# Designs tried in a protein design run: peptides against a protein of PDB entry 2YKT. Part 192

Target 1, 231 residues: chain A of PDB entry 2YKT
Amino acid sequence: SRSEEMHRLTENVYKTIMEQFNPSLRNFIAMGKNYEKALAGVTYAAKGYFDALVKMGELASESQGSKELGDVLFQMAEVHRQIQNQLEEMLKSFHNELLTQLEQKVELDSRYLSAALKKYQTEQRSKGDALDKCQAELKKLRKKSQGSKNPQKYSDKELQYIDAISNKQGELENYVSDGYKTALTEERRRFCFLVEKQCAVAKNSAAYHSKGKELLAQKLPLWQQACADPS

## One batch from the design tools (peptide; made by RFdiffusion4, then SolubleMPNN)

Design b2_p24_6_s1 (from b2_p24_6, 11 letters changed)
Fold by OpenDDE base, seed 5:
Order: C-alpha cells, then sequence, then structure tokens
Structure b2_p24_6_s1 (fold): chain B 231 residues (1-231), chain A 24 residues (1-24)
C-alpha cells in the first residue's frame, strides 16, 4: 500500500543518517584532524626555515657592504611570522568551530536518532494494529450477520466499525506522511549544519590568504628595490 | 569578507524557507 511504502521510505531516511551520514561525518572529522596536524607541522617547519633566514640577515648586518640587506632579510622573516600567526588563528578556529562542534553533534546524534526512529516505529505499529483490529472485528460481525435470521440487528454496529476504520486509516496515512517529512527535515538539517560550519572555515581561510597577500604585496617592491640598488 | 557574510545569511534564509516547506 501507499502507506506501507511511505513507512519504508521513512525508516530508510533514519537508517541512512545513522548508518551512512554519521559514520561519514566521523571520518570527515578524522580527516580534518589529520589536516590540522599537517598544517601545524608546516608552521613548525616554516619557523625553522625563517629562523635560518634571520641568521643570514644577522650576517648581512655585520658585513661591511651589505648592511641594508640585513634589514630586508629581517623584514622578510617578520612578514612570514605575521602570516604564520594568521595561520595559527585560522587553525584554532578550524579546530574549535568546526571539528569540536561536529564531533559533539555526531556523538549526541546517534542516541537521539535511535530514539526518534523507535518512537516513530512504535507509534506507527500501534496505529496499524488498531486499524487491523477494527478490520478484523468488522469481518467477524459480518459473518455473524450473514448467519443470523435478523441481520438488521447488527447494522448500527457495522456502520460504527466502518467509520472507525475510515478514521484510523486516515490517521495512519497522515502520521506516516508527517513522519516522512520529519525524517527528511532531520536529514537536511544535518547537511545544512555541515555547510554552515564549512562556510565559517572558508571565511577564516579567506582572511588568512588575504592577510598574506596584502603583506607580501606591500613589501615585495621594497625588497626588489633593495636588490636593484648598487652596493 | 562582507560579501561572504552576506552570502551566508542568504543561504541560511533559503534553507529556512525550504525547511518550512518540508514541514508544512
Amino acid sequence: as target 1 above (231 residues)
Amino acid sequence: MEELDKRIEELKAELAKIEEEIAS
């Protein structure tokens, strides 16, 4: 029946969230943590490289003919430091605003969805059983009426069961329909949450890239001029 | 950055409308 099909679809939505979406989200979080670790590694490695650049700047500053280039090398290292500070801020945001929040949500969600599905199934079954019972009672009544010398005696009761069946059928259909809409909404909310959190990450990433571009664009002409100037 | 914020708010509004339509 249409109601049975829609019931199956509803259950499948909940199952898809629990068995596909949530595990995939856990994997996404794990991959995010790996990415964070790698970026932290980049920051550490970069520090070593630019500390070495500072040492070269010190040597230039001590030289007889290249003192001004020492300042240039120090500025290069300082700009890098500022870029790395921005990256660290982005990483903190990435961890606190995306990874931690997603992890908290997915952990709580498993129990919630299980309970929600169970509640839906219980109520759906209850309504279905009540309908089946009324249908069975009507069938018994009709058999009694056919075997009776006075079938008119059962006419009022038959009408009552017919009305009850009609009402219960409508209630079941409406409940299953609403259940399906609810399940789809639950699924959509989870995807929306992911998209929103990823948008926040994108915003922070844009700030990081913008700051780096700005600093380098501002200083690069100066550094190039220093190289062009005769010693 | 302002453009991104605006777009995020627009998306949130669109999502809210869709959720309302599903729930109705």
Scores: peptide ipSAE 0.009, ipTM 0.438, DockQ to the pose 0.044
Fold by OpenDDE base, seed 3:
Structure b2_p24_6_s1 (fold): chain B 231 residues (1-231), chain A 24 residues (1-24)
Amino acid sequence: as target 1 above (231 residues)
Amino acid sequence: MEELDKRIEELKAELAKIEEEIAS
């Protein structure tokens, strides 16, 4: 029946969220943590590299013929420090605004969805059972009427059951339809939340890249000329 | 998080009510 098909679709939406979306989201969070760790590793390694660059700058400053190149090397290290600070800010936001919040939600969501699905199933079954009962009673009544010497005695009661069946059928259909809409809304809400959080990450990432580009674009021409200048 | 927990409890309460009605 149409109601049975709609019921199946509704259950499938909940199952898809629980069995596909949520596990995938957990994996996404795990991959995010790995990415964060790798970026932190890059930051640490970069610090060592540019600290060594500063040491080269110190040596240049101590030389007789390359003193000005010392300042260039120091500036290169300083620009890196500023870029690194921006990266650290981005990583904090990535952790606090995306990963932590997603992790908190996904842990609670399994219980929520289970309860929501169970409620829907129980109510759907209740309405279905009530409908089936009325249909069964009508069938019994009709059998009794056919065997009776006075069938007219049962006509009013038959009409009452017919009306009840019609009303219960409509109620069941509406309930299942609303259930399906609700399930789809739940699914969409989860995707929207992910998109919104990822937008925040994208904004922070853009700020990091912009800052780096600006700083390097400003200084790079000066650094490129340093070796051409007479000592 | 708090809102979600509240909603979970509401759903559980509603479910319990439905189950009671079926059992009666």
Scores: peptide ipSAE 0.029, ipTM 0.546, DockQ to the pose 0.015; fails the geometry check
Fold by OpenDDE base, seed 2:
Structure b2_p24_6_s1 (fold): chain B 231 residues (1-231), chain A 24 residues (1-24)
Amino acid sequence: as target 1 above (231 residues)
Amino acid sequence: MEELDKRIEELKAELAKIEEEIAS
């Protein structure tokens, strides 16, 4: 029946969230933590590299003929420091605004969805059972009427059961339809939350990349001319 | 390694398309 099909669809939405979406989200969070760790590692390794560059700048500053190149090397290291500071800010946001919040939600979601599904199933079954009972009673009444010497005695009661069945069928159809819409809304809400959090991360990443681009664009022409035009 | 290089080139091409879209 239409109601049975809609019921199956509703249950499948909840099952998809619990069995596919939530496990995939946990994996996404785990991969995010790995990515964060790798970027932290890059930051640390970069510090060592640019500290070594500063040492080269010190040597240039101590030389007789390359003193001005010392300042260039120091500027290169300083620009890197500023870029790394922006990266660290982005990573903090990535951790606090995306990973932590997603982790908190996904841990609580299993219980919530299980309860929501159970509530839906219980009410759906209750309505279905009530409908089945009315249908069974109508069938019994019709059998009794066919065997009776006065079938007209049961006509009013038959009409009452027909009306009750029609009403209960309509109520069941409406309930399962609303249940399906609710389930789809729950699914969409979870995807929307993920998209919104990822947008925040993207915005922070854009700020990091923009700052880096601006700093390098400003200084790179100067650095490129340093050897050609000794001061 | 060859497969990775191919994938990198594909990603570069995708990036170029994104840049064109931003510039337009």
Scores: peptide ipSAE 0.000, ipTM 0.259, DockQ to the pose 0.039
Fold by OpenDDE base, seed 4:
Formats: C-alpha cells, sequence, structure tokens
Structure b2_p24_6_s1 (fold): chain B 231 residues (1-231), chain A 24 residues (1-24)
C-alpha cells in the first residue's frame, strides 16, 4: 500500500542516518584529529628549522662582514613566526568550531535518532493496528449480518465502522507522509551543519593562506637583493 | 573574504528555502 511504502522509506532514512551517516561522521572527526596532529607536527618541525635559522642569523650579526645578512635572516624567522601564528589560529578554529562541535553532535545524535525512530514506529504501529482492528470488526459484523434474519439491525454499526476506517486510513497516510518529510529534514539538517562548519574552516584557512602570501610577497624582494649589496 | 562571506550567506539562504519546502 501507499502508506506501507512510505513507512518503509521513512524508516530507511532514519536507518541511513544512524548506520551510515553517523559512523561516517565519526570517521571524519577521527581523520580531522589526525590532520590536526599532523599539522601540529609540522609546526614543531618548522620551529626547530627556523630556530636553527635564527642561530645562523646570530652568527652573521657577530661577523664583521655579514652583519646586515643577520638582520635578513632574523626577518625571515619573524615572518615565519607571523605565518605560524595564523596557522595556530586556523587550528584553533578547526578544533573548536568543527571537530569539537561535530563530536558533541554525533555523540548525542545516536540516542536522539533512536528515540525519534522508536516514537515514529510506535505511533505508526498504533494507528495501523487501530485501522486493522476496525477492518476486522467490520468483516465480523458483515458475516454476522449475513447469517441474521434481521440484517438491518447491523446497518448503523456497519456505517460507523466504514467511517472509522476511512478516517483512520487518512490519519495513517497523513502521519506517515509527515514522518517522511520530517525524516528527510533531519537528514538534510545534518548535512547542512557539516557544510556550514566546513565553510567556517575554509574561511579561516583562507585567512591563513592570504596572510602568509602577503607577508612573503612583501619581504621576498628585500631578501633577494641583500646578497647583491656590498658588505 | 567578502566574496566568500557572500557565498556562505547565499548558501544559507538556499538551504533555508529547501528546508522550508521539505517541511511544507
Amino acid sequence: as target 1 above (231 residues)
Amino acid sequence: MEELDKRIEELKAELAKIEEEIAS
């Protein structure tokens, strides 16, 4: 029946969220944490590299013939520090605005969806059972009427069951239809939330890349000419 | 950045419209 098919579709939406989307989202969060860890590792390694560069700058500054190159090397390290600060801000956003929030949502969502599906199933079954009962009673009444010497005695009751069946059928169809729309909305909301959080990350990432590009573009010509200048 | 912000707002508006259509 139409209602049965729509019921199956509704259940499938909830099952897809619980069995496919949420596990995949947990994996996404895990991969995000791995990515964050790797970026932290890059940060650490970069610090060591540029600290060593500063040491070279110190040696240049102590020399009689290369003092100005010491300043260049220090500027290079300083630009790195500024770029690193932007990366750290991006990572904070990545952690706080995406990973943490998604983790909180996915943890709560399993219980929520289970309860929502159970509620829907319970109510759907209740309406279905009530309909089936009315149909069964009508069938029994008709059999009784056929065996009776006075069939008209049951006519009013038959009409009442027919009306009840019609009303219950309509209620069931509407309930299942609304349930399906609700389920689709729940699914879409979860994808939208992910997209919105990813957009925030993208915005912060863009700021990091922009700042780095600007700083390097500004200073690189100055650094390139330093070796051409007499000591 | 302004272009990105604008696009984000456009997407939010589109999503809201679709959600309304689904809910109706």
Scores: peptide ipSAE 0.010, ipTM 0.429, DockQ to the pose 0.045

Design b2_p24_6_s3 (from b2_p24_6, 10 letters changed)
Fold by OpenDDE base, seed 3:
Structure b2_p24_6_s3 (fold): chain B 231 residues (1-231), chain A 24 residues (1-24)
Amino acid sequence: as target 1 above (231 residues)
Amino acid sequence: MEELDERIEKLKEELKKIEEEIAA
């Protein structure tokens, strides 16, 4: 029936969220944590590299003919430090504004969806059972009327059941339809939340990249000229 | 917006009421 098909669609939406979306989101969070860890590792390794660069700068500063190059090497290390600070800020935001929040939401969502689906199923079944009962009673009444010497005795009651069936059918259809809309809204809300959080990450990432580009663009011409000057 | 935990509890309460009505 129409209502049965709509009911199946509604259940499938909830099941898709529970069995596909949420597990995938958990995996996404896990992959995000791995990515964060790797970036932290890069940060640490980069620090070692540029600390070593500073040592080279110190040696240049101690030399007789390369003193000015020492300052250049120090500036290179300093620019890296500033870029790294931006990366650290981005990582903090990535962790706190995306990963942690998603993890909290997905953890609670399992219980929520289970309860929501169960409520829907229970009420849908209740309405369906009530409808079936009325239909069964009408059938029984009609059988009695056909075997009766006074069929008119049952005419009013028959009309009452017909009206009840019509009303209950309409209520069931409306309930299931609304349930489907609600389920789709729940699904959309979850995707929207993910998109919004990812947008925040993108903004922070853009800030990191922009700062790095600006700093390097500012200093690079100076650094390139340093070796062209005679000693 | 309603917090998720509050919404969960509300749904559980509503479910309980429905189940009681069906059982009666």
Scores: peptide ipSAE 0.020, ipTM 0.442, DockQ to the pose 0.015
Fold by OpenDDE base, seed 5:
Structure b2_p24_6_s3 (fold): chain B 231 residues (1-231), chain A 24 residues (1-24)
Amino acid sequence: as target 1 above (231 residues)
Amino acid sequence: MEELDERIEKLKEELKKIEEEIAA
């Protein structure tokens, strides 16, 4: 029946969230943590590299003919430091605004969805059982009427059962329909939450890239001039 | 950045409308 089909669809939506979406989201979070760790590693490695560059700048500053190049090397290291600081800020946001929040949501979601599905199933079954009972009673009444010498005796009760069945059928259909809409909304909210959090990450990433571009664009001409004008 | 913020807000509004339509 249409009601049964829609009921199955509703259950499948909840199952898809619980058995496919949430596990995939946990994996996404794990991959995000790995990515964060790798970027932190890059920052640490970069510090060592540019500290070594500073040492080269110190040597240039101590030289007789390359003193000005010492300042250039120091500036290069400083610009990198500023870029890395921006990256660290981005990583903090990535951790706090995306990973932590998603982890908190997915942890709570399993219990919530299980309860929601159970509630829906319980109510759906209750309405279905009530409908089945009325249908069975009508069938019994009709059998009695057919075997009776006075069928008119059962006419009023038959009408009552017919009305009850019609009403209960309508209620069941409406409930299942609403249940399906609710389930789809729950699924959509979860995807939208992910998209919104990823947008926040993208914003922070854009800030990092913009800062780097700005700093390098400002200083690069000066550094190139120093190289082109040998003393 | 401002453009992105505006787009995020627009998306939130669109989501709200869609949810309302689904609930109706």
Scores: peptide ipSAE 0.010, ipTM 0.423, DockQ to the pose 0.043
Fold by OpenDDE base, seed 2:
Structure b2_p24_6_s3 (fold): chain B 231 residues (1-231), chain A 24 residues (1-24)
Amino acid sequence: as target 1 above (231 residues)
Amino acid sequence: MEELDERIEKLKEELKKIEEEIAA
């Protein structure tokens, strides 16, 4: 029946979230943590590289003929420091605004969805059973009436069961329909949450890239002319 | 609806194109 099919669809939405979405989200979080760790590793390695560059700048500053190049090398290292600060802010956001919050949500969701599905199933079954009971009683009544010498005796009761069946059928259909809409909304909400958190990270990432581009664009022309135009 | 594997392959192709453009 239509109600049975819709019920199946509703259950499948909950099952899809629990068995497909949530495990995939957990994996996503794990991969995000790996990515964060790798970026932190890059940051550390870069620090060593540019610290070594500063040392080269110190040597230039102490030289007789390359003093001005010392300033250039120091500026290069300083720009790196500023870019790195932006990266650290991005990573902080990545951790706190995306990974941590997703982890909290997915942890809570297991219990929530289980309870929600159980509640839906219980109520759906209750309404279904009530409908089945009324249908069975009507069938019994009709059999009794058919075998009776006075069928008119049961006419009023038959009408009452027919009305009850109609009402219960309508209630069941409405409940299952609403349940399906609710389930779809729950699924959409989870995807929206992921998208929104990823958007926040994207904004911070954009800020990191923008800052780096701006700093390098400002200084690079000066650095490029340093050897050709000694001070 | 497009299958996930097919979508992934398309994205890989798009990424490759972007990388080539950056390298040029």
Scores: peptide ipSAE 0.000, ipTM 0.269, DockQ to the pose 0.066
Fold by OpenDDE base, seed 4:
Structure b2_p24_6_s3 (fold): chain B 231 residues (1-231), chain A 24 residues (1-24)
Amino acid sequence: as target 1 above (231 residues)
Amino acid sequence: MEELDERIEKLKEELKKIEEEIAA
């Protein structure tokens, strides 16, 4: 029946969230933590590299013929420091606004979804049982009427049961339909949350890239001309 | 950056609207 099919669909949505979405989200968080760790490693390695560049700048500054190139090397290191600061801000956001919040949500979600599904199933079953009972009563009444010499005396009661069955069937269908919509909304809400948090990360990432591009675009022409300039 | 922020907010609103449509 339509109701039975819709019921199966509803249960499948909840099961998909619990058995597919949430485990996948946990994996996503784990991969995010791994990515964060790698970026932290890059930050550390970069610091060492540019500290060494500063040392080269110091040597140039001590040179009579290359003093101005010392300043260039220092500027290169400083620009990198500023870019790195932007990266660190992005990483903080990545951790605090995406990973931590997703982790908190997914850990609490299992109990919630289980309870929601159970509530739906309980109410669906209750309505279904009530419908079945009414149908059974109508069947009994019809059998009694067929065996009677005066079947007309049962006609009004039969109509009442038919109406009751129709109403209960409609109620069940509406409940299951609403349940399906609710389940789909629950699923969509979770994806929306992920998208929103990822958008925040994307915004911060854009800021990092923009700042880096701006700083390099400003200084690079000066650095490129440094070797052509007289001492 | 401001344009991106506006776009993000617009998308959030659109998503909310879609959720409401699903629930209706």
Scores: peptide ipSAE 0.009, ipTM 0.425, DockQ to the pose 0.045

Design b2_p24_7_s1 (from b2_p24_7, 10 letters changed)
Fold by OpenDDE base, seed 5:
Structure b2_p24_7_s1 (fold): chain B 231 residues (1-231), chain A 24 residues (1-24)
Amino acid sequence: as target 1 above (231 residues)
Amino acid sequence: PSYPSESEFEKIEAEAKKLQEEAK
C-alpha cells in the first residue's frame, strides 16, 4: 500500500542518517583532527626553517659587503611569522568552531535519532492496529448480517464502521506522510549544519590566504631587487 | 535549520519513553 511504502521510506531515512551519515561524519571529524595535527607539524617545521633563515640574516648583517641582504632575510622571516600567526588563528577556529561542535552533536544525535525513530514507529503501529481492529469488526458485523433474518438491523453500525475506517486510514496516511517530511527535515538539518560550519572554516581560510598573498606581494619586488643593487 | 538543541533532545527522549510505556 501507499502508506506501507511511505512508512518504509521514512524508516530508511532514519536508518541512512544513523548508519551512513553519522559514521561518515565521525570519520570526517577524525580526518579533520589528523589534518589539524599535520598542519601543527608543518607550523613547527616551518619555524625551524625560518629560524635558520634568521641565522643566515644575522651572518649577512655582520658581513661588510652584504649588510642590506641581512635586512631582506629578516623581512622574509618576519613575513613568515605573520603568515604563521594567521594560520594559528585559523587552526583555533577550525578546532573550536568545527571539530568540537561536530563531535558534540554527533554524540548526542545517536540517542536522538533512536528516540525519534522509536516514537514514529510506536505511533505508526498504534494507528495501524486501530485501523486493523476496525476492519476486523466490520468483517464480523457483515458476517452476522448475512446470517440474520433482519440485515437492516446492522446497516447503521456498518456505515459507522465504514466511516471510522475511512477516517483512520486518512489519519494513518497523513501521519506517515508527515513522518516522512519530518525525517527528511532531520536529514537536511544535519547537512545544513555541516555546510554552515564548513563555510566558517572557508571564510577563515580565505582570510589566511589573502593576508599571506598581500604580505608577499608587497615585499617580493623589494626582495627581488636587493641582489641587483651594487653594495 | 540547525541540529536539535539539548532541550529538543531531552523532549524527544521523554516522549519516546512515555509512548513505549503506554504501549505495554
Scores: peptide ipSAE 0.177, ipTM 0.760, DockQ to the pose 0.116
Fold by OpenDDE base, seed 4:
Structure b2_p24_7_s1 (fold): chain B 231 residues (1-231), chain A 24 residues (1-24)
Amino acid sequence: as target 1 above (231 residues)
Amino acid sequence: PSYPSESEFEKIEAEAKKLQEEAK
């Protein structure tokens, strides 16, 4: 029946979330943690490099002929520091707003979805069984009526069963339909959550890139001219 | 793989509606 088909579709949605989406999301989180770790590694290595650049700036500042280049080297290191601070803010957001929150959600979701599916299945079966029982009773009543000397005795009961069957069938169909919509909504909510968290990270990433671009664009012409200027 | 688009969800919802109508 169409209700049976929709029931299968509903179950498949829940199965897809549990068996495909959630495992994939766990992998996504793991890959995110790896990416974060790599960026942290870059940050640490960069600090050492620019600390060494500062040392070169100190040497220039101690010279008689290159003193102004010391200031340039210090400015280069300072701009890096500012860019690095912005990167760290982005990484904090990446960790706290994306990875941690996704991890919390996916951890809770397995139990939630299992329970939701089980509830749906139980109620669907209950309604189906009640319908089947009513249909069976009507069939029994009709058999009794055919063998009776007074078939009209059963007419009122037959009408009652017909009405009950119609109502139960409609109820089952509506329940399964609502169940399917609910399942789709559950799936959509999970993807929307992921998208929203990615948007937050993207905003912070954009801020990082913008700040870096602005700082470098402001200073780079000055640095490029420094070697052309007399001491 | 990409995220489901709104149009894709609408299509699935339309299919569900069709199933509901045919089940009447």
Scores: peptide ipSAE 0.113, ipTM 0.572, DockQ to the pose 0.031
Fold by OpenDDE base, seed 2:
Structure b2_p24_7_s1 (fold): chain B 231 residues (1-231), chain A 24 residues (1-24)
Amino acid sequence: as target 1 above (231 residues)
Amino acid sequence: PSYPSESEFEKIEAEAKKLQEEAK
């Protein structure tokens, strides 16, 4: 029946969220944590490299013929420090605004979805059982009427059951339909949340890339000319 | 639409529990 099909669809939405979306989201979070760790590793390694560059700048500054190149090397290291600071801010956002929040939500959501599905199933079954009961009683009444010498005495009661069946059928159909819409809304809520959090990350990433581009664009021409200038 | 709030989580769990108890 239409109601049975819609019921199956509703259950499948909840199952899809629980069995596909949530596990995939957990994996996404795990991959995000790995990415964060790798970027933190890059940060640390880069610090060592540019600290060594500062040392080269110190040596240049101590020289008689390359003193100005010392300043250039220091500037290179400083620009990198600023870029790295921006990366760290991006990583903090990535952690706090996406990973942590997703992790908290996905953990709670398993119980929520289970409860929501169980609620729906319980109410759907209750309405279905009530309908089935009325249908069964109507069948019993009809059998009794058929065996009676005065079937008209059952006519009013038959009408009452017919009306009750119609009303309960409509109620069940509406409930299942609303249940399906609710389930789809629940699915959409989760995807929307992910998209919104990714947008926040994207904004911070854009800021990082913009800052890096700006700083390097400002200084690179100066650095490129440093060796052409007389000492 | 936003992700379910903590209050929504608590509400749905409570309602589901109540219905299950009534169905027993």
Scores: peptide ipSAE 0.188, ipTM 0.765, DockQ to the pose 0.116
Fold by OpenDDE base, seed 3:
Structure b2_p24_7_s1 (fold): chain B 231 residues (1-231), chain A 24 residues (1-24)
Amino acid sequence: as target 1 above (231 residues)
Amino acid sequence: PSYPSESEFEKIEAEAKKLQEEAK
């Protein structure tokens, strides 16, 4: 029936969230943590590289013919330090605003979705059982009427059952339809939440990239000319 | 649409529990 098919669709939405979305989200969080760790590793490795660059700058400053290049090398290291600070801020935001929040939500969501599905199933079954009971009673009444010497005695009661069946059928259909809409809304809420959190990450990432671009664009022309200038 | 709040989680769990008890 239409109601049965809609019921199946409703259950499938909840199952898809529980069995596909939430596990995938957990994996996404895990991959995010790995990415964060790798970027932290980059930060550490970069520090070593630019500390070594500073050492080269010190040597240039001690030279007779390359003193000005020492300042250039120091500036390169300083710009890197500023870019790195922006990266650290971005990573902190990535951790606190995305990963932690997603982790908290996905943990709670398993219980929520289970309860939501169980609630829907219980009410759907209750309405279905009430309908089935009414249909069964009508069938019994009709059998009794056919065997009776006075069938008209049961006519009013038959009409009452027919009306009750019609009403209960309509209520069941409406409930299942609303259940399906609710399930789709629950699915959409989760995707929207993910999108919103990724937008925050994107904003922070854009700020990091912008700062780096600005700093490098300002200094790079000066650094490029340093070797062309006479000592 | 916002992600479910803690209050929404608690509410739906309580309702589901009540309905299950009534169905027994």
Scores: peptide ipSAE 0.186, ipTM 0.762, DockQ to the pose 0.116

